# Peptides against a protein of PDB entry 8HF1, part 53

Target 1, 320 residues: chain A of PDB entry 8HF1
Amino acid sequence: NVMLYATKPTEVMVSFPHQEQVLTVTRLISAEIEKFYVSLDLMNIGVQPIRRSKSLQCLRDPSKKSFVKQLFNDFLYQMKEYGIYAASIAIISLIVEFDIKRRQAETLSVKLMHRTALTLCEKIRHLLVQKLQDMTYDDDDDNVNTEEVIMNFSTPKVQRFLMSLKVSFADKDPKDICCLVFVERRYTCKCIYGLLLNYIQSTPELRNVLTPQFMVGRNNISPDFESVLERKWQKSAIQQFRDGNANLMICSSVLEEGIDVQACNHVFILDPVKTFNMYVQSKGRARTTEAKFVLFTADKEREKTIQQIYQYRKAHNDIA

## One batch from the design tools (peptide; aimed at target 1 M13 R160 K292)

Design b2_p22_3_s1 (made by RFdiffusion4, then SolubleMPNN; from b2_p22_3, 14 letters changed)
Fold by OpenDDE base, seed 4:
Structure b2_p22_3_s1 (fold): chain B 320 residues (1-320), chain A 22 residues (1-22)
Amino acid sequence: as target 1 above (320 residues)
Amino acid sequence: DKKKKLEELYEEIKKELATPLK
C-alpha cells in the first residue's frame, strides 16, 4: 500500500507562461474537426447490434460515433496542452486506430465512417507537418525532429518539462536515474513517449542517459477489453523499468491500479494534480532520500497550485 | 539574443528545481 510510506520527497514547482497566442493552424484544425462532427452526426450507420456480452460493453456507443469523437477530442486536448509537435505524433495514433477499426468494420456504413475519419486525420497530419517544416530548410521528415523544432512547437509547459529533464539528467549515469512522469490521459502517455524519444535522440546530453517507456492504465471497464498485445506490452514495459533497462516511465492513473514500480528518485507531474489520491500515489513513488517531486504550473495559477499542494500535504500528514 | 534568453531560462529552471516548495 503506497499510502503507508512516509515519503518526504523534495517538492519543487516549475512555472511556465500562459500561452495566449493560438496559431492559425490550430484554429483551422479545430474548425475541420467541428465540420467533421456535423457530418458525423448526419451519418446513418444503422443500429449496431448490441452484442449482449454481459460485460461492460454497454459503454460501447451502439453507433461507434462517440468513440470517434472521443479520439478527436483527446487529440484536440493534446494539441492544446502539449503543442503542434506533440499533435503530429498524436495524429498518427488516431490514424492507426481508425485504420484498425476500418478493417474490423462489420458494415459498409461503419467502414465509410472510419474512412472519413482517416481522411480527416491525413489532412490534419499534413497541416501539422507543413507547420513544423516552416522552421526547417529541408522537406525531409527527419529534419522536423530536431531539438529546436520540438522546443519551438511545444507549449511552454512541455518546453519547461523538457528543459527540466535536460537540467536534471544531462550527462548522468543511467543507473542513477529512476524517473516517473505522470500525465492525466491514457493517450498522452504515447504522445509524450514519442516526443521524448525524438527529443532524447536530438539532445546529445540525454542520448544514452534516458531510456523512456510508457505504461497505459488498464481499461477501467474490463481487463478483457485490453488487447493481448497491450497487456503483453505493458508487462514488458514495466519489466524493463524494473530491470533498469528503462529509467523513465510515463504513466497515467496506472499507479492507482496497484502496479508496483520501484522507488523513484524523480517524479514529474506534467498535468495538474486534480485529486488527493493522485497526489499521494504519485508522491509515494518518490521514495529515495534525495527524491524530487516536480510540479508544473502556469504563472497565473501558481498561487492556486501552491495552496492546493499545501492542502494535500496537510491532509497527507494527518493520515500518515 | 535568442540564445541568451534561452540560457537565462535554463538558469531560472535550475533555480526552481533547486528551490523546495516551502
Scores: peptide ipSAE 0.616, ipTM 0.958, DockQ to the pose 0.849
OpenDDE base, seeds 1, 2, 3, 5: peptide ipSAE 0.581, 0.570, 0.573, 0.612; ipTM 0.952, 0.949, 0.949, 0.958

Design b2_p22_3_s2 (made by RFdiffusion4, then SolubleMPNN; from b2_p22_3, 15 letters changed)
Fold by OpenDDE base, seed 1:
Structure b2_p22_3_s2 (fold): chain B 320 residues (1-320), chain A 22 residues (1-22)
Amino acid sequence: as target 1 above (320 residues)
Amino acid sequence: DKKKKLEELYKQIEEELATPLK
C-alpha cells in the first residue's frame, strides 16, 4: 500500500480591509426591519398546531414569528458581510420563501403576517435595486449586473474573492479547474451563486472558464421542509460537478455530513474558519497536486487568523 | 488614478495567492 502522501495543499491568505460600509440605504433597510419586528411582536397569530415532524430536532417556534425574524436576520447578515449587491439577490430568496408560506398559511392571521413580511421584502428589493442603478449612467441600460456595479457594491471581502477568482482562472481550460467555495450559512450559497453567475457573465476572461453550481447541506431541519425542488437541485448540482459540467461548487460548512465531492485543486474559504472540523473537512478536499487552500481575512484579524490556522495544523498533524 | 490603484490591488492579490502561509 503506497500511502500516497496526499500532498498537503498550499495554504494561502488573502487580506481585505475591514470597512463597515455605512450606506444610507443599509441604515434605512435595518430601520424598516426593526419597525417590522415591533409590528410582528404585536401581531396575535394564535397558537399554531405543532406539526410533529418525525425528526425530533428543531421545535420551530409554534408562533412562526421566530422563523420570520431568522430570515430577516440572515438577510441583514448577508447585507453586512457581502454588500448591497449580494443583498439584492438574497432578498429574492426571502420573497420566494414568504410567498410560499403565505400560500401555505392555515390561518388568516398567519397569512397576513407573511404578506406583511413579503411587502417589506419588495420594498427592500426596490431600495437595493434603485441604489444599484445610481451607477448606471445610461437610462436605457438598466443592467445592474456589470462587473463594475458588482465590484462597487460588494464588501472588500467579496471584492478580493472575485479578484482572486479572476487571477486564479482567467483564460484557463475549464477541465483543469475543480474549485470549492465554502461559506458559513446555507442562504449565502444561493446569494454568492447568483452574484458569481452575474460576475462571470460580465467578465470575458471567466465567461467560458467557470461554470458555478451551489449546494446547501442537509439542514438539521427535517427533510420534510426541504422542498422536493431543492433536493432535486442539490442532486443535479452535485452530479454536474462530478461530471465536470460544473467546475466551481459553492458549499455551506454543513458538508460535514460526508457529501462525497471529488478531489479539488482549489478550495476557497470565504467566511472565517470557526472550527477544527471545518478546517479539516474543507482542507481535506484540496487533494490534487499543487492544490491551493485560500483563506480570506480582514487585515485587523490577520494575526489571530494565522495563529488559529497554526493551531489547527498542529492538531491535525497530531491525529494524522 | 482609479485604474492604477486597481492594477496595484490585482498585483497584491497575485502576490498573496503565490505566497504560501508558512
Scores: peptide ipSAE 0.633, ipTM 0.961, DockQ to the pose 0.854
OpenDDE base, seeds 2, 3, 4, 5: peptide ipSAE 0.626, 0.616, 0.626, 0.630; ipTM 0.960, 0.958, 0.960, 0.961

Design b2_p22_3_s3 (made by RFdiffusion4, then SolubleMPNN; from b2_p22_3, 13 letters changed)
Fold by OpenDDE base, seed 4:
Structure b2_p22_3_s3 (fold): chain B 320 residues (1-320), chain A 22 residues (1-22)
Amino acid sequence: as target 1 above (320 residues)
Amino acid sequence: DKKKKLEELKEEIRKELATPLK
C-alpha cells in the first residue's frame, strides 16, 4: 500500500504567470465549436438501440451527441490549459475517433453527424497549423515541431514543465531517470505524450535521454468495457517502464487503481492536486534518495496552493 | 531576443527546482 511508505521527497513548487491574453485563433475555434453545438442539437439522429455489447459510452449516450460534445469540450480544455501546440496534437485524436465512429455508424444520420464533426476538426486543425506556421519561415509541417515553436505556443504552465524536464534531465544517463508525470484527465496523457515526443526530438540535450510512455487509467465503470487493445497497450506500457525501456510515464489517476510501478526519482504534478489521496499516492511514488516532487502553480494561486500542501503534509504525517 | 528569454526562463526554473518548498 503506497500510503504506508514514509517517503520524504524534496517538494518543489514551480510558479507560472496567469495567461490573461486569449489569442484570436482560440476565440475563433471556441465560436466555431459553439455554432456546431447549435447545429448538433438540431440534428435528428433518432434513438439509438442500446446494444449490450457496445462500450459504456454508447450505453450512456443513446443519441451519441453527448459523446461528440464531450470530445470537443475535452479539446477546448486542452487548448486552454496546455496551449495551441498541444491543441494541434489533441485535434488529431478527435479526427481519428470521429473517423472510427463514422465508419462504425449504423445509420445515415449518425454517419452524417460524425462527418460534420470531422469537417469541423479539419477546420480547427487548419487554423491551429496556420497559427503555428506564423513563427516558421517554411510551410513544412515538420518546421512547426521546433523547440522554439513548441515553447512559444504552449501555456506558461507547459513552458515551465518542459523547461523543468530540460533542466532536470539534460545530458543525464537514461538509466538514472525514473519519472512520473501526473495529469488530471485521461485524454491529456496522450496529448502531453505527443507534445513530449516532439519536444524531446527537437531538444538535443533530451534526445536519447528521455523515452516517454503514457498510461490511461482503467475505466472507472468496469474493466470489462475496456477494449482488449487498450488493456494490452496499458500492460505493454507498464512493462516497458518496469524494464527501463521507458523512463518517463505520463499518467492520470492510474496509481489510485493499484497499478504497481517502481520507485521514481522524479514526480511532476502538471495539474492541480485536488485531493489528499492524489497527493499521497503521487508523492508516495517519489521513493528514491534525492527524489523530487514538483508542483506547478499559477502565481495568483501560489499561497492557496502552499497552504493546501501544508495541510496535506500534516495529514500525511499524522497517518504515517 | 526569444533565445535570451528562454535562457532567462531556464535559469529561473533552475533556481526554483533547487529551492525546496519549506
Scores: peptide ipSAE 0.592, ipTM 0.955, DockQ to the pose 0.820
OpenDDE base, seeds 1, 2, 3, 5: peptide ipSAE 0.589, 0.588, 0.585, 0.589; ipTM 0.954, 0.954, 0.953, 0.954

Design b2_p22_3_s4 (made by RFdiffusion4, then SolubleMPNN; from b2_p22_3, 12 letters changed)
Fold by OpenDDE base, seed 2:
Structure b2_p22_3_s4 (fold): chain B 320 residues (1-320), chain A 22 residues (1-22)
Amino acid sequence: as target 1 above (320 residues)
Amino acid sequence: KKEEELKKLEEEIKAELATPLQ
């Protein structure tokens, strides 16, 4: 029994200012989604045949309307928590999903509902892209994927996260990096992955240093709905990270029980640590010598977050 | 201005990343 003395990682807290200012574009988008919800509630799509899978009865709105609302609510959350740039990536995932649902529609009314949702997503995408372009003074360089555009249209939290990556990893050997990034929600993994790809490509100091991947936790609840493609992607992403072909992995907090991932030297917690289990499991991945466990907190929530971390440290030391 | 603000932010983050949470 080699008691691997789990070297306790150095815990670090990065503070960010609370963003109070709601941009006009985000208000317009929110208002268009609310108008769409009113329209959606008035849509007669008929009674959908309840596929009687016994255990999933409560979560499947037979009308499929609740699923549409969930995707837009998840998008609104991403736009609020990560900013307009992240929202421009997130909206593409909604477009893809609603197009799949439109093609799979068994009725004309359900097909029309998903088509209306798509039209709204296309409008939202246009509003977001237009707002990203408004800062590019050069009419000819439609490149909304610059370090400046990404930074200016990201929330203070995301700005501090991106800069923390730059500070931590600029000019390092890629082999010396094993980084995990934890996010709360599954859809955020893909959004932050797309953001990081663009940021790394626009940042010369990181372009040959960081190779990101993303992993969504196994949905124990619905393995039947994970596309064979998503399962293959997850297995490939994990393998690339194990083989060192990727050195940064974005994970959702739902990964509690199952990632046998190597010891990491950096763990970033992009979203608030909501549970003791999330704290222990994420911190327990920072196992190398000089490992860092980095938390992000709003200035107004800093003291509350510190007290919560002290409670989790105490509870962890009482069990260990 | 923006570049100076980004440099200042980088220095602030360097300091925070160097400061262990006690």
Scores: peptide ipSAE 0.563, ipTM 0.946, DockQ to the pose 0.847
OpenDDE base, seeds 1, 3, 4, 5: peptide ipSAE 0.545, 0.559, 0.562, 0.562; ipTM 0.943, 0.945, 0.946, 0.946; seed 1 fails the geometry check

Design b2_p22_4 (made by RFdiffusion4)
Pose (drawn by RFdiffusion4):
Structure b2_p22_4 (pose): chain A 320 residues (1-320), chain P 22 residues (1-22)
Amino acid sequence: as target 1 above (320 residues)
Amino acid sequence: DVEPLEEDEESEKAFEEFEEEE
């Protein structure tokens, strides 16, 4: 009876070769951000509330410097984890966030700090587009070139995920497919969403089948990439997925709990599984029959992750 | 009895074909 309305989806793996080498432009950008941090640390903005540790044992920077550093560190993480083009999208989200803070800003000193941060972010955007541009010697067709650069300017993890995404839904009806993708970090959702938008508008077979949509939790990141203060589109993403308007969801541990959704055909956990409860809930989200469940881990983490999953399964069996 | 985990063969084949094309 439970299997009538419940389903045990087939759980499969997608291993990918994990490498440690990084590109030189990554070193250059790291040096540029370090120079910016050193300069900003002494920004000496108007006196701010003292921010101490949770236990007050060690001091902390003012909340605003902490916010700027946090955003830059998130951008660096997106670049380290998902390739150069992931950073190319993520830098636009940083531009939008700094422009919004400029608008919300209430002092000349803080405003100046945010404007200079915007300037550096735009310089970084130009740097990313520069290295993306210095590969068009391969060919001139920007569509297949976009596909090729995405395959080449991405970590093996990103290449493998997008490969599995292409192969799983090559030429199926968009109506027939209902899939979710889970990622860990906040701005990674928007970053990877924009990457999928480019890839959907980069391949002929997937062009009219997949509809990517992303949503996140609180401290709602901006939904657009336009910096126009107001937008005309009003319909929400969750309501779209419930209404079938969107079929590819990009969320981060938000939809896993509580949020009712129609039974989904596929679930892709882009970032490695961490918590037993979240594993159970994410697997349960693939509530349809013949549902497919996908995981991505590094080759080096294969034994550890498999052993952890066995611990989980045995824990399920034990509890039952 | 806990069943072993298996990998997706379709994506592995498509990935090997993609490497051969390179």

Design b2_p22_4_s1 (made by RFdiffusion4, then SolubleMPNN; from b2_p22_4, 10 letters changed)
Fold by OpenDDE base, seed 4:
Structure b2_p22_4_s1 (fold): chain B 320 residues (1-320), chain A 22 residues (1-22)
Amino acid sequence: as target 1 above (320 residues)
Amino acid sequence: MIEPIKEDEEVEKAWKEEEEKR
């Protein structure tokens, strides 16, 4: 029973202001996606053959339209929750996915649908990059990956998260660091990973200290649709983290899936803790001496978070 | 006795010091 020997981590909260960064660019992007949804609903793509996966659970949308809408909705969420800089990384993942789907299209109509989605993603990417360049005097892509640009175009949550990493890990020995970062959504893992790579590279105090990896939880979509490449990559990322070749792991729901990660000295919960199980599972990874468990909360949700964590601590102490 | 979760004062201090430099 893995619960019995956990040293109680130091639990702390980091509050951040709820700023709706209502940038003109985010409104433009949202409006372009909405226009695309209207166009997508009018597209006749026919009935696609339902490949029954062996696992009964994933009724593939026969139209594949729901998957396209899901990716853009997840992108809009990432742009809102993590900011424009994170969105500029997230959009690349959509571009890659729609290009794969375009090449794998069994019909001309589906190929055209994915091509239209891809064209929209390139337009969105350009709008995001152009906005990142507004703070740089030079049109060079290297100038948009500075600590300053990353910070200024990140949400207050991400700003406080990056500051927490800097405060916690500046000039430390990489071997003394074993950090988990929990996020709600699987696509956020890759987005935050890309952001962290650029931030760490632009921050001298972290450049040789933090080596990030990410892990995407197994899609509730049949393991048959997870590419052999993705499974190999996940296995490699876990192994690098176990071997100490990576010391920061971004993950979503990984603990529920029986992926054994080592005991960590830092656990960051970037998104709200929604369940007691998430609290216990994530906190249960902070097992080293002097382990720190950090929660991020909006100021408006601060009191609710304090009360929720109090109840979870109580419930956990009653079971332990 | 279960204490309420505390603010990370170190991070909040560092944030204020950075905002004052901008």
Scores: peptide ipSAE 0.527, ipTM 0.935, DockQ to the pose 0.820
OpenDDE base, seeds 1, 2, 3, 5: peptide ipSAE 0.498, 0.513, 0.494, 0.526; ipTM 0.927, 0.932, 0.926, 0.936

Design b2_p22_4_s2 (made by RFdiffusion4, then SolubleMPNN; from b2_p22_4, 9 letters changed)
Fold by OpenDDE base, seed 5:
Structure b2_p22_4_s2 (fold): chain B 320 residues (1-320), chain A 22 residues (1-22)
Amino acid sequence: as target 1 above (320 residues)
Amino acid sequence: MIEPLKEDEEVEKAWKEEEEKK
């Protein structure tokens, strides 16, 4: 029970202005997704053959329209919460997933549905990349993956997070770093991982300092949908982090599922802490004497965050 | 006494310095 270790990490917050990036491109993308939902609702995908052998626990058939909508809704959330640059990384994950599902489709109607979703993702990718390129003055440097582009097209939350990494880890010895980054959503782990790879590569002070990995909790609802490849990759990522070959791990819900990660000296909570359990479990990973626990909060939610963390600290002290 | 959650002054300072350079 991770609750019992009265680790007293230094707990701090990083406040950021709540700016909804109201860009024309984000409105256009949202409108294209809504138009696609109307088209998707009109698609006849037929009755999927219920393979009798899939246990009744597979409530979410990934071939269903609802799953396609979930992926686009998760993308829209990432675009809103993390910005256009993060969205350009997130859309690649949708492209990969819809291409896999298109290839695995048992029916022509399902194949067509995933093909249409894939075509929309490619259009969205083009719109995002074009917007990132609009700030690169040099036609010859097609590299939208600069520190400047990443910062300018990230939300204030992500900007403060990247600054916190730079301040905390610039020119440090990689072996002295054991960092966890907690995010709310599964797909955000991969999105922030991709963003961090590009940011670290573009930031000289971090390039040889931080080696990121990501981990997603096991989808307990469908262990059968974790590809053998995903399970192998997850095991490899955990092992790299344990061996010190990776020193920054992005994770979601991992602690609730009992995935044991080593004691860390830095824990970043990028998204709001929604539960006492999440607070205790994430804080319980900051186990070194000089461990730092950092919460990111919007300015408008600052007082609410302070009060909530006070209540969580009180409740934790009453149990410990 | 449970101290209120404090700002990360180092990150706040670094952010102000970066915004002043723009």
Scores: peptide ipSAE 0.521, ipTM 0.934, DockQ to the pose 0.782
OpenDDE base, seeds 1, 2, 3, 4: peptide ipSAE 0.488, 0.516, 0.485, 0.520; ipTM 0.921, 0.931, 0.922, 0.932

Design b2_p22_4_s3 (made by RFdiffusion4, then SolubleMPNN; from b2_p22_4, 10 letters changed)
Fold by OpenDDE base, seed 4:
Structure b2_p22_4_s3 (fold): chain B 320 residues (1-320), chain A 22 residues (1-22)
Amino acid sequence: as target 1 above (320 residues)
Amino acid sequence: MIEPLKEDEEVEEAWREEEEKR
């Protein structure tokens, strides 16, 4: 029972301004995805064999269109919540996924659907990279991975998160760091991981200090449909974090799955705490004597966050 | 007594200093 060993970490909040990055590029990308949805709805791909899990739950839309829309909706969410730089990383994950689905397509119509999705992803990638290059005088892709570009094309939430990492870990011994970063969505783990790799590499104070890894929770989709690669990756990532070969782990909803993660000295909650269980479980990982538990909140939600955390602390003290 | 959630003043100070340099 994770509840019994809760050391009281120092709990702090980092507020960030609610800025919608109303960039022309984000509007263009959204409009291209909407046009694609209209086209996708008109595609006749037939009824595909429904693979059911052992639990008899419908694992996949018979049309496979819902999965395509889900990936683009998750991308749009990441672009909005984490910014253009994070979106440039997130789009690569879509390209990889749609290429796999294109190769695995059982019909020509499904193959064409995934090809059209790939073409859109490449267009989106180009629009994002071009926008990142607007701040660089050089056409080289390597120049878009600077600390400055990452910061300028990240949302205020991500900017404050990166600053929190810099303040907390600049020039520290990597052995003294055991950090968890909690995010809401599965795909955000990979996106923030890619962003952090580039940020850490571009930030001298962090380059040899932080070694990030990510762990994706089991999809509610049966373990039978998780690629053998994803399961191997999860096992490897957890083992690297246990062995101290990685000192920063990005997680989504993983604590409920009985994955024993080490006691950490830092826990960052990048997305809003939605449930008491999430609060208790994530806080329960901050178990060292000087453990810090950091919540990120928009300024407009600050008072609501303070009140919600007060209620969670009260409820936790009543159970302990 | 449950103390209210406090801001991370160190991060806010560091952010302000970085904004003043830009």
Scores: peptide ipSAE 0.504, ipTM 0.927, DockQ to the pose 0.781
OpenDDE base, seeds 1, 2, 3, 5: peptide ipSAE 0.468, 0.492, 0.470, 0.491; ipTM 0.916, 0.922, 0.917, 0.922; seed 2 fails the geometry check

Design b2_p22_4_s4 (made by RFdiffusion4, then SolubleMPNN; from b2_p22_4, 9 letters changed)
Fold by OpenDDE base, seed 4:
Structure b2_p22_4_s4 (fold): chain B 320 residues (1-320), chain A 22 residues (1-22)
Amino acid sequence: as target 1 above (320 residues)
Amino acid sequence: PIEPLEEDKEVEKAWEEEEKKR
């Protein structure tokens, strides 16, 4: 019962300006995805056999079109919330997923649909990489993974998050660090993980200090659809974090699923706290002496965040 | 008394110092 330990971490917020950096590239990408949706709606892929497994509450979209649209909508969200650099990593995950779906396609029409989605993802990847290269004098892919490029092509939220990591962990002993990073969406875990790998590698004072891992919560979609590989990977990532081989874990819903994660000294909430349970559960992981609990908030939502956290603290004190 | 949520002054200061270098 995570609720029983009245650990009082130091709770702070980090505010960030709400800059809608409406870059021309993001508009182009959005327009290409919209054109693709029109084309996708016109595609006749036939009725796929609905395998009703009795345990699967999720109606498999008989067309598989909804899943394709979901992945692109999730990508657009990542690009908006985390920036172009994070989007350049996120698009690779879409490429991998659509290639798997293309290979697993039972019909030529479904295979063609996933192939068209892949072609769009490659176009998006090129547009993103080209934009990252606009700051670099050299066309070398290694030059796009600098601290400067990562910072410049990240949203203000991500910039403040990276700065918070730098300030908190520069030149510290890796053994003294046990950090959780909470994000709202499952796919964001992998995206931010990739961003952090590159950022840590490009930042000398964090190199060999932070070793990130990520954990995707269990799909509310039947555990039977999690690949045996994904389950093995999740188990391995958790074990590495428990063993201290990783000292930063990115997660979305880990605490709701009864995954026992060790007591941490840092907890970062990268996305807005939406529920009291999320607040209590995430804060309840900051259990060490001098534990820090950090909330990221847009300036426009600052007062609302302060009031919401006050209410949650009050409610938590009334239950404890 | 429940103290209000405060800004992380270390991060704020570090950001202001970095913005002055750009």
Scores: peptide ipSAE 0.486, ipTM 0.921, DockQ to the pose 0.782
OpenDDE base, seeds 1, 2, 3, 5: peptide ipSAE 0.476, 0.470, 0.471, 0.471; ipTM 0.916, 0.914, 0.915, 0.916

Design b2_p22_5 (made by RFdiffusion4)
Pose (drawn by RFdiffusion4):
Structure b2_p22_5 (pose): chain A 320 residues (1-320), chain P 22 residues (1-22)
Amino acid sequence: as target 1 above (320 residues)
Amino acid sequence: EEEEREEEEEEVREELEEPLPE
């Protein structure tokens, strides 16, 4: 009876070769951000509330410097984890966030700090577009070139995930497919969403089948990439997925709990599984019959992750 | 290069067809 309305989806793996080497432009950007941090640390904005540790044992920077550093660190993480083009999208989210803070800002000193952060972010955007541009010697067709650069300017993890996404839904009806993708970090949803938008508008077979949509939790990141203060589109993303308007969801542990959704065909956990409860809930989200469940881990983490999953399964058996 | 891409697609298909052992 439970299997009537419940389903044990087939759980599969997608291993990918994990490498440690990084590109030189990554070193250059790291040096640029370090120079910016060193300069900003002494920004000496108007006196701010003292921010100490949770236990007050060690001091902390003012909340605003912490916010700027946090955003830059998130951008660096997106670049380290998902390739250059992931940073090319994520830098636009940083530009939008710094422009919103400039609008919200209430002092000349803080405003100046945010404007200079915007300037550096735009310089970083031009740097990213520069390395993306220095590969068009391969060919001139920007569509297949976009597909090729995405395959080449991305970590093996990103290449392997997008490969599995292409193969799983090559030429199926968009109506027939209902899938979710889970990622860990907040701005990673918007970054990878923009990457999928480019790839959907980069391949002929997937062009009219997949509809990517992303949503996150609180401290709602901006939904656009335009910096126009107001937008005309009003319909929400969750309501779209419930209404079938959107079929590809990019969320980060937000939809895993509580949020009712129609039974989904596929679930892709882009970032490695961490918590038993979240694993159970994410698997349960693939509530449809013949549902397919996908995981991505590094080759070096294969034994550890498989052993952890066995621990989970055995824990499910033990509890039952 | 195209053949390597096809082989990668076959590998991905094989991995998607293989359930995780108990």

